# Peptides against a protein of PDB entry 3V4L: the designs that were tried, part 84

Target 1, 386 residues: chain A of PDB entry 3V4L
Amino acid sequence: GQPLAKDKVALLIGNMSYWEHPKLKAPLVDVYELTNLLRQLDFKVVSLLDLTEYEMCNAVDEFLLLLDKGVYGLLYYAGHGYENFGNSFMVPVDAPNPYRSENCLCVQNILKLMQEKETGLNVFLLDMCRKRNDYDDTIPILDALKVTANIVFGYATCQGAEAFEIQHSGLANGIFMKFLKDRLLEDKKITVLLDEVAEDMGKCHLTKGRQALEIRSSLSEKRALTDPVQGAPCSAEALVRNLQWAKAHELPESMCLKFQCGVHIQLGFAAEFSNVMIIYTSIVHKPPEIIMCDAYVTDFPLDLDIDPKHANKGTPEETGSYLVSKDLPKHCLYTRLSSLQKLKEHLIFTVCLSYQYSGLEDTVEEKQEVNVGKPLIAKLDMHRGL

## One batch from the design tools (peptide; made by RFdiffusion4, then SolubleMPNN)

Design b2_p13_6_s4 (from b2_p13_6, 9 letters changed)
Fold by OpenDDE base, seed 5:
Order: structure tokens, then sequence, then C-alpha cells
Structure b2_p13_6_s4 (fold): chain B 386 residues (1-386), chain A 13 residues (1-13)
């Protein structure tokens, strides 16, 4: 019969905004495009940008809670990385220079934990460099992996080689994602799909002799990313997994704020990533006596590190939101919250209305506090214990 | 514009 997945879960991490290392660009587009493709494949996708070591550990722990017997697990990482002694290390954005194994996440440790969950398929897509870090002399003593015959690694580059991004003035993919995205929806065994991606990369004049896909697998079954999810969740674990995923993807409800002057503001929310939300405001009713009327959001929690210079923009693009701007309402003010994983409390903020009456020189202000609870990934309390 | 590729390998110090 066709293989069935008990469920399909993906964690996608894109690290770009490094503190002590060169900034990357490709992970933004790569995580976004891969998220949309995996959703078409009925994956439950958590997509996260710019994680610290602690935040990456918590994201992996939450991902492992979604894994169970016969579940397909996919981990994608785009960012800085290295490989020492056959162990792959993902570099968090807060990693020191030089970084070491104690500052990084070992992929083989994650694989060990996935094997303990008795997963149906384990896919790692690692869009990072595999060059040795000569500043890390640590030899990880890893326990022997179980023989599960359900493991696939797609490394964007060969052992000891560098991964590359396309230098473009606009939005561009990394080289691996450029080719992966064109094949990802194909109903093929995942190792056959990745082999076709490797051939497509090998034909590219940019990558020839610089970067080549390495496929490492022990996959004994004909498993595909297209494999259907087994019908209605009948187990308690499947219900818990569905609830946990739903929590991480719940947006605040859109609301209509009514001010004493008779102005009505629509407040709305959109997800760019699991940790990135756009707030948008629009004036939906204005009394004719009010000649000027501006609405802005302010007084955000300090944990979100929101620069007011990047808030309340006339376009999504002015906030740094280039990917979802087509799907947002027009003629709003936009604010991008890019660090929802840092939110310890409820998202409480102020909507301020500034307005002027016909024949009065002075501007009047009205304010309303808004509590939207914990949006998206903030419901997982990724900062529990700090 | 010629598509150029840039390494994602950091310079370590």
Amino acid sequence: as target 1 above (386 residues)
Amino acid sequence: MSEEIVSTSPELS
C-alpha cells in the first residue's frame, strides 16, 4: 500500500541577523517559500527567524513534543554552521566569535532524540557551511544512533565545503532552496527527489565546482513528502499535537476600536512567520467634523525590542515585510513584530488616535489599551525559566 | 547584473 504518515511536522529555522558574524539574506526568503510548500504538503510548519541559542534549544524541544511514532519530522536550517568529526553544528544568532560546540546545536543530538520518538521519517535539510571550525577542538561523545532506516540528510554542500547565497539587490534564494523549491511537491521517494535537485544544481554554472548537494540516507522504505496523513486524529497524542500546533499559529482576532470622538479604527493581525506578526490599523469611520485623524500603535512590551522608527509605516515594505505585503489590506499603518519568541507576558499595547476638529487649532488625543494575549509562537512560552 | 554567489562561511577570529 502507499505509505501513510501518522502526521507531518516541520521546524524551519532561518538565522540571518548575527551579532558577531556576517549577516545573511537568503534565509528570509528560503524559510518563507519552504513554509508555503510544506503547508501544501499538509505539514504542520513552525517557521522561526533569528533565534538565540536558548531560543533554538526551546524551538527544538517544542518540535520534539510534536513528534511521535510514525510522524514525519522535517528540520530545515538556513544560517551559519560548521562540521567537526562528522557532527553538524547550527550557529545561533548570539554565538560568540569564534563560536564553539557549546554555543551551537548539534544536529546528530536532535536526530538521536527524534529516533527516541519512533518517527516514521526523519528529514534534515541543512543549508549551511560544512567547513571545519579549527577553534573547536571538542570531540562530541555521541551515543550510537539506533538503526531506524528512516533518515535522510540533504546537505546544501559537500563535507568541508562552503554554502553560498546569490548576491542580488533584491530578494533571492540560497542556492539550495533555488533548486529544492522546483521539485519539493513531486510525488517521489525523498532520496530520488533530492537526487534530481542535486542534478539540477550540478547543471548550474554558478555552483559548478563550488557547491554540490550531498545526500546521506538510510531510508529503506519508499517514503515521500507527499505521503498522505493518516485520517482523523484518533489518539490522545495526535489530539495534543494538533492543539499544540494550533496554539503556535493562532492570530489575535481583528477588532474594531471605538473612540469617544466617534472615530472607529479596525485593528488587524497577520503572520509572516511563527515568530513574526504584522499589526495593521485603518480608520473605518470618521465624523465629518474631524478634519485630520491619525491612528498609531505604541507602548509595546520592552521584551520585543520595537524601534518606534520602524513602527506605524504607510507600507508593509517600510517595516521590513516584503513577503506578505500582497496579502495585507491596503491603506493601513503597519508595524512588524519580529521577535514574538521573546514575549514573556501578554501582548499589551496602546492604540493612540490623534485628531483635529474643524475650527480648532489644537490636536486632541485619545488612547485605548489593547490586550491580545499571547500571539503565535508566544503561546509556547519559549522563555520559561529566564 | 551578473549573478554572483557569496559564501555563508563566517571569518572566525
Scores: peptide ipSAE 0.224, ipTM 0.824, DockQ to the pose 0.666
Fold by OpenDDE base, seed 2:
Structure b2_p13_6_s4 (fold): chain B 386 residues (1-386), chain A 13 residues (1-13)
Amino acid sequence: as target 1 above (386 residues)
Amino acid sequence: MSEEIVSTSPELS
């Protein structure tokens, strides 16, 4: 019969905003496009940008809680990385310069933990450099992996080689995602799909002799990312997994705020990633005696590191949101919250209405506090793992 | 304009 997945779960991590290392650009687009493709394939996707070491560990632990017997697990990483002694290390945004294995996540350790969950398929897509780190002399003593015939690695580059981004004036993919996205929805064995991606990359004049896809696989069965999910969740564990994923993707409901002056504001929310949300405000009703009126958001929790200079922009693009801007309402003020994983408490903030009456020179302000609970990934309490 | 590619390799110091 056709292989069935008990469920399908993906963790996508894109690290760009490094503290001690060069900033990247491609992971933003790559994680976003891959999220949309994997959702069309009925994956439960957690998409995270710019994680610290601690936040990456917690994201992996939460991902492992979603895994169970016969579940398909996919881990995608785009960012800085290295390979020492055949072990792949993902570099967090807070990693020192130089970084070592003690500052990084070992992919083979994650694979060991996935094998303990008796997963149906383990796919690793590693969009990172595979150069040796000569500053890390640590030989990791890894426990022997179980012999499971269900592992696939897609490395964006060969051992000891670099991964590359396309340099454009606008948004561009990494080289791996540029080719992967065109084939990812094909009903093919995952190793055959990746081999076709490798052929497409090998035909590209830009990457010829610079970057080549490497595939490592123990996959003995004809498993595809298109394999159907087994019917309605009948186990308590499957119900918990579905509820946990749904909880991590629940947006706040849109609110209509009414001020004493008779102005009405629509407050709306949009998800860009599991840890990135856009807040937008729109004036939906204004009394005729009010000539000027703006609705600002302020007083965010300190844990979110919101710079007021980047809040309340006239366009989504001015906040750094280029991907979801087409799906947002026009003529709003926009604020991007990019670190929802840091939120320990409820998201409480102030909506400030600034307005002017006809024939008065002075601006009037009214304020209303808003509590939207824990949005998106903040519901997982990623901080409770220590 | 010729599309150029840029390495994602960090410079370690």
Scores: peptide ipSAE 0.217, ipTM 0.821, DockQ to the pose 0.636
Fold by OpenDDE base, seed 4:
Structure b2_p13_6_s4 (fold): chain B 386 residues (1-386), chain A 13 residues (1-13)
Amino acid sequence: as target 1 above (386 residues)
Amino acid sequence: MSEEIVSTSPELS
């Protein structure tokens, strides 16, 4: 019979905005597109951009809490990375230059922890460089992996080689995701699917002799990403997992704010990623005596590190939000909160209405404080780790 | 335009 997954969970990390290293572009699109594909495959997807070492550790720990016996676990990483002694290291955005293993997450350590969960399938998709880091002479003493025969690694590149992104003026995938996305929905054994992706990459003139997919697997069963989830969650653990995932994806409800001047503002929220939310404001009612009226969001928690220069933009794209702009209402002011993982408290901010009456030169301001609780990933309290 | 590919490998110093 077709294998059944007890559940399917994915953690996707895209690191781009490095502090001490070259900035990347592809991980934004790659994480977004892969999120949408894995959702079509009934995965519970946590998608995170631009994580520090601490935040990556916490994201992995929270992901491991979603894993259990017979669950399919998928970890995708796009960012800087290296490989020393057959160990893959994912580089956080706050990693020093040069970085070492102590500043990075070892994928094989994550695999060990996933094997302790008795998972049904472990898939690692690593869109990172696999060059040796000569500044890190540490030989990781890894504990022996268990023989679980349920492991698949898709490395975007060969051992000792570089991974590449497409240099485009606009949004473009990394090389690996460009080919992976076209096949990911196919009902094939995951190793066969990845082998076909490798063939497609090998036919591409851009990548020929520069980047090739490497597949490492110990997969004894015909498991596919298309494998159906077993029916209604009957276990307490499955209910907890569903609740944890649902909490991490709960948006604030849209609000209609009423000001004393008679202006009504619609305040709305959209998820771009599990840690990235767009706030948008629109004027839905204005008295005729008010000639000019703008609704700004301000006074955000300091932990979110919101640059006011990027807040209250006339387009989503001016905030750096290119992916969800089609699903957003038009004619709003937009603000992108890209670091919801840093939020320790409730998201409280001010909506400031600035307006002018007909025949008065002076601008009037009214303010309302808004508490939206903990949006998206901020509900997991990733800072409350061990 | 020829699509160019750029390495995601950092230069370490």
Scores: peptide ipSAE 0.231, ipTM 0.823, DockQ to the pose 0.647
Fold by OpenDDE base, seed 1:
Structure b2_p13_6_s4 (fold): chain B 386 residues (1-386), chain A 13 residues (1-13)
Amino acid sequence: as target 1 above (386 residues)
Amino acid sequence: MSEEIVSTSPELS
């Protein structure tokens, strides 16, 4: 019969906004598009942008808590990386220059931990460079991996080679995701699917002799990303996993705020990623005596590092949100919260209504504090390990 | 416009 997954869980990390390294562009689009494709494949997807070393460790730990016997685990990473002695290192955004293994996450260590969970399939999709880091002479003492015969690596590039992104005037994929996305929904053994992606990449004139996909697998069974999830949660652990994932993707409910002047504001929320949320405000009712009014959001928790210059924009694109703008209501003010993983407390902020009465020159302000609890990934409390 | 590709290789110093 066709193999069944007990469940399907994916962690997608896209690092772009490096502090001490060149900034990337592709991971934004790549993580977003891959998230949407994996959701169509019934994966529970956590999608995270721009993680520090500590935040990446916590994201991996939370991902490992979702893994169990017969669960399919997929880890995707797009960002800077290196490979020393056959060990792949993912580089966090706060990594120093030069970085070392002590500043980075070793993929083979994550694989070891996934093997302890008795997973049904382990897929790693590594969209990073695989050059040696000559500043890191550390030989990782890796314990012998278990022979689980259920591992697949898709490396965006060959050993010792670079990965590339497409230079366009707009948003573009990395080279690997450009080809992967066209095949990902196919009902094929994952190694066959990746081999077809490798052939498609090999036909591209841009990548010929510069980048080639490498597939490394021990997968003895015919497993596909399309494999159906086993029906109703058969265990308490499966129910807990479903609840934990749902909790990490719960948006705040839209609110109607009423001000003393009689103005009504709609406050809404949209997820771009598991750690990125758009807040939007719109005037839904205005008394006729009020000639002008705007609703600003302010006084965010300091942990979110919100620059007021990037808040309260007339378009989602002016906030840096290019992917979800089509799904947002029009004629709002938009604010992008891009670091929800940093939120330790409830998301409390102020809605400030600025308005003017007919025949008065002075603007009047009214303020309301809003508590929306912990949105999205902030519900997992990734900081509990400190 | 010729599609160009840019390396995602970190510059280490």
Scores: peptide ipSAE 0.234, ipTM 0.826, DockQ to the pose 0.691

Design b2_p13_7_s1 (from b2_p13_7, 6 letters changed)
Fold by OpenDDE base, seed 5:
Structure b2_p13_7_s1 (fold): chain B 386 residues (1-386), chain A 13 residues (1-13)
Amino acid sequence: as target 1 above (386 residues)
Amino acid sequence: GSPVGHGVIELEE
């Protein structure tokens, strides 16, 4: 019969906004497009941008809690990285310059933990460099891996080489994702699919002699990303996994706020990523006596590091949201919360209505506090160790 | 310099 997955879970991490290293651009588009494709493949996807070392560790720990016997696990990483002694290291955004193994996440350690879960398939897609870091002389003593026939690595580049993004003025994929996205939905064994992606990359004049896909696999069975999820979630573990995933994707309900002046505001929420949410406000009713009115969001929790200069924009694009703008209501004010993983408490903020009456020179303000609980990834309490 | 992870290919126009 066709192989069945007990469930399918993916963690996607895109690191771009490095503190001490060159900033990247491609991981934004790559994580977004891969998220949408994996959702079409019935994956439960957690998508995260710009994680610190601590936040990456917690994201991996939460991902490992979703893994169980016969579950398909996929880890995608796009960002800076290196390879020493056959160990791949993912570089967090807060990594020092130079970074070392102690500042980074070892992929082989994650693989060990995934093997303990008896997963049906382990896929690593590593869109990072594989150059040696000469500033790190540490030889990780890795415990012996279990002999398993369910591991697939897709490295965006070969050993000792760089992975590249193409610098464009606009949004563009990294080189690996550019070719991967065109084949990802194919009903093929995952190693055959990646081999076809390697051939497509090999035909590209930009990558020839600079970047080549490497496939490392022990996969002896015909497993595909298209393999159907087995039946209704009948196990307690499947119910827990479904609930945990649902928590990480729960948006606040849209609200209609009523002010004393008779103005009504629609407050809405949209997910760009599991840790990135857009708040939008619109005036849905205005008394004729009010000539001007604007609805601003303010007084966000300090943990979110919201710059007021980037809040309350007339377009999603002015907030740095280029991917979901087509799916948002028009004629709103938009605010992008890009660090929901940092939220320790409930998301409480103020909606401030500024308005003017006909024949009065003075602006009037009314304020309402809004508590939306813990949105998206903030429900996983990724900060419990601080 | 840091071991520069992702290379940016500047396409010379």
Scores: peptide ipSAE 0.121, ipTM 0.779, DockQ to the pose 0.669
Fold by OpenDDE base, seed 4:
Structure b2_p13_7_s1 (fold): chain B 386 residues (1-386), chain A 13 residues (1-13)
Amino acid sequence: as target 1 above (386 residues)
Amino acid sequence: GSPVGHGVIELEE
């Protein structure tokens, strides 16, 4: 019969905004496009940008809580990385220069933990460099992996090589995602799909002799990303998994705020990623006696590190939100919250209405505090130290 | 520079 997944769960991490390392661009687009494709494949997707070591560990732990017997697990990582002694290390954004294994997440350790969950399929898509880090001579003593015959690695590059992004003036995919996205929805064994992606990449003149996809697999069954999820979640574990995922993707409801002056503000929310939310404000009603009126958001929790210079922009793009701008209402003020994983408390902020009456030169302000609870990934409380 | 990291292919304009 066709293989069935008990469920499908994906964690996608895109690290770009490194503190001590060159900034990347491709992971933004790659994580976003892969999220949309995996959702079409009935994956529960957690998509995270710009994680610290601690935040990456917590994201992996939360991902592992979603895994169970017969669940398909997919980990995608785009960012800096290295490979020492056949172990792949994902580099967090806060990694020192030089970084070592102690500052990084070992993919093979994650695989071990996934094997303990008795997963139906383990897919790793690693869009990172595989050069040796000569500053890290530590040989990790990894525990022996179980022989589960359900493992697939798609490496964006070959051993000892770099993965590349193309420097484009606009938004562009990384080289791996550029070819992967065209094949990802095909009903093929995942190793066959990746082999076709490798052939397509091998035809590209930009990558020829610079980057080649490597497939490492131990996959005894004809498993595909298209494999259907087994019917209604009948198990308590499946219900818990569905509830955990739903919590991590729940947006605040859109609000209509009414000010004393008679101005009405629409406050809306959009998810760009599991840890990235756009807030937008629009004037939906204005009394005729009010000539100018703007609605600003301010007084965000300090844990979010919101720079006021990037808040309340006339376009989503001015906030750094290029991907969801088409799905947002026009003629708003936009604010991008890019670090929702840092939120320990409820998201409380102020909507400040600044306005002028006809015939008065003085600007009047009214303020309303808004509590939207814990949005998106902030509901998982990733800051609970184990 | 970083010891290892994602490479950038500059497209020569």
Scores: peptide ipSAE 0.153, ipTM 0.798, DockQ to the pose 0.608
Fold by OpenDDE base, seed 2:
Structure b2_p13_7_s1 (fold): chain B 386 residues (1-386), chain A 13 residues (1-13)
Amino acid sequence: as target 1 above (386 residues)
Amino acid sequence: GSPVGHGVIELEE
């Protein structure tokens, strides 16, 4: 019979904005495109950008809570990384220079924990360097892995090599995602699909002799990412998993704010990632006696580290949002919240209306506080340990 | 040197 997944869950992490290391660009596009493809494959996807060590640990713990017997688990990582003694280390954005294993997440430790959940399939897609870190001589004592015959590693590069992004004018994929995205929806055994991606990448003149895909697999069954999910959630655990995922993807409802001057503002919300939200404001009604008016958002929680210089932009692109701009309403002011994982409390902020009456030189201001609760990933309370 | 992360290939146009 066709293999069935009990459910399908993916965690995607893209680290770009390193504190002590070279900044990356490709993980933004790669995580976004992979999220959309995995959603078409009926995966529950959590997509996260620019995580600290602590935030990465919490994201992995929350991902592991979504895993159970016969669930397909997929972990994608794009960012800096290294490989020592056959162990793969993902580098958080706050990692020191030089980084060590104590500052990084070991993929083989995550695999051990996934095997304890009795998962149906474990897929790791690692878009990172696999060079040895000569500053870390720590030999991790890892417990022996179980023989589960359901593990697939797709490494963007071979052992001891670098993974690359292509620097173009504008948005571009990393080399691995450039080829992976064209094949990912194919109804093929995941190891066969990755082998075709390896062949496509091997034909590219840019990567020839620089980067080659490595596939490591124990997968004994014909499992595909296209495998259908077993029907409606019949267990309490499946219901809890569906509710937990739904909470992590719930946007605030759009609001119509009414000011005393008779101006009406539409306040809207859009998700770029599970931890990245865009707020937009538009004037939907203006009395004729008001000649000019603008609606600004301000007074955000300090935990979000919002620079006012990057808030209230006339285009999504001026906020650093290039991916969702097509789905946003036009003629708004836009603000990008890129660190929703840091939010400990409700998202409370101020909408400030600045306006001028016909025949008065003085600008008038009205303010309204807005509470939108915990948006997106902030509902998971990833900070419960601090 | 820093442990080498992701490399960037500059495509000369």
Scores: peptide ipSAE 0.037, ipTM 0.736, DockQ to the pose 0.700
Fold by OpenDDE base, seed 3:
Parts: C-alpha cells; sequence; structure tokens
Structure b2_p13_7_s1 (fold): chain B 386 residues (1-386), chain A 13 residues (1-13)
C-alpha cells in the first residue's frame, strides 16, 4: 500500500534581517511560497521570519513537541549558514560577527532529537551557504546517529559553496526555492523529486558553476511529501499536537469598534507568517457631520519593537507586506507586526480615532484600548525560559 | 569579512 504519515509537520525559518551580517531578501518569498505548498500537502506548517538564537532554539523545541512515531518532520531553513566538518549550522539574526557554533543551531543535533521521536520521515531543506567558517575551529563531538533509514537532506548548494539569491527589481525566490516550488507537489519519492529539482537547477545558466543542489539520503522506503496523513487522530498525543498547531495559527477575531462620535471602525487581522500579522483598520460608518476621520493603531507592547513610522500605512506594501496584500481589504490603514514571537503578554494596543467636524478647525481624538490576547505563534510562549 | 552567507547574483545586464 502507499505509505501513510501519522501526521506531517513542518518548521520553516527564514532569516533576513541580520544585525551584524548582510541582509537577505529571498527567504521572505521562499518561506511564504513553501508554506502554501506544504499546506496543500496537508502539512502542519509553522513559518517564522527573523529569529534570534533563543527564538530559533524555542521554535525547534516546539517543532520537536509536534513530532512523534511515524510523523513526517520537515525543517526548511533559508538564511546565512556554514558547514564545518560535515555539520550544518543555521545562523540566527542576532549572531555576532564573526559567529561561532555556540551562536548557531546545529542541524545534526536537531536530526538526533528527531530520531528520538521515531519519526516516519526526516526532511531537511537547507537553503544556506555551506562554506567553512574559518573563525570556528570547534569540532563538534556528535553522538552517533541512529540508523533510521528515513533521512533526506536537500542542500541548496554543494559542500564548500554558496547558496544564492538573484538580484531582481522586486521580490524573487532564492535559486533553490525557484526550482523546488515547481516540483514540490509531485507524487514522487522525495529523493526522486529532489533529483529532478537538481536537474532543473543544473539547466539554469545563472547558477552554472556557482550553485548545485546536493542530495544526501538514507531513505530506504518510498516516502513522498504527498503521502496521505493517517485518518482521525487515534491518540491523545495526536489530539494535543493538533491543538498545539491550531493555537499557533489562531488569529484574533475581527471586531467592530464604536466611538462616541458615532464612527464605527472595523479592526481586522491577517496572518502573513506564524510570527507576522497585519492589523488593518477601516471606517465602516461615519456620521455626515464628520468630514474626515482616520483610525490609527498605537501603544503596542514594547517587546514587539514597532516603529510608529512604519505603522498605519495606506497600503500593505508600505508596511513591507507584499505577499498577502491581495487577500487584504482595500482602503484601510495597515500595520505589520513582524515579531509576534517576542510577545510575552497579551497583545494590547490603542485604536486612536482622529476626526474633524464640519465647520470646526480642530481635530478631535477618541481612544479605545483593545486586547486581542496572544495571536498566532505568541500562544506557544516561545519565551518560556527568559 | 564575515563568513559569506547567501550570495547575491547580480544579473549582468
Amino acid sequence: as target 1 above (386 residues)
Amino acid sequence: GSPVGHGVIELEE
């Protein structure tokens, strides 16, 4: 029969906004497109942008809690990275310059922990450089991996090489994702699928002699990303896993705010990623005596590090939200919360209505505090340990 | 220099 997955879980991390390193662009699009494809494949996807070392560790720990016997685990990483002594290191956004293994997440350590969960399939898609870091001579003493015969690595590049993004005038995929996305939905053994991606990448004139996909696998079974999830969750653990994933994807309910002046505001929420939410405000009712009114969001929790200059934009794109803008209502003010993983408490903020009456020179303000609880990834308390 | 992470391929026009 076709292999069955007990469940399918993916963690996607895209690091772009490095503090001490060159900023990237491709991980934004790559994580978004891969998230949508893996969701079509019935994966439970957690998608995270711009994680610190601590946040990456917690994201991996939460991912490992979703893993169990016969579960398919997929880890995708796009960002800076290196490879020393056959160990792959993912570089967090807060990594110092130079970074070392102590500042980075070792993929082989994650693999060890995944093997302890008795997973049905372990897929690593590593869209990062594989150059040696000459500033880190640490030889990791890794324990011997178990012989699980269920491991697949897709490296965006060969050993000692760089992974690349193409400089475009707009948003573009990295080279690896550009080819991976076209085949990811194919009902093929994952190693066969990746081999076809490698052939497609090898035809690209831009990357000839610069980047080549490497596949490393011990996969003894015909496992595919298309393998169906086993039906109704039979175990308490499977129910807990489903609930945990659902919590990480729960948006606040849209609400209608009513101001004393008779203005009604629709406040809405959209997920761009598991840690990125768009807040939008729209005037849904205005008394005729009010000639002008705008609804601003302000007074966000300090942990979110929201610059007011980037809040309350007339377009999603002006907030840096280019991907979900088509699914958002038009004629709103938009605010992008890009660091929901940093939220320790409930998301409390102020909606400020600024308005003007016909025949009055002065603007009037009314304010309402809004508590929307913990949105998306903030429900997982990724700060458990600070 | 920092260990080079993701490279950028400039399209030569």
Scores: peptide ipSAE 0.137, ipTM 0.779, DockQ to the pose 0.632

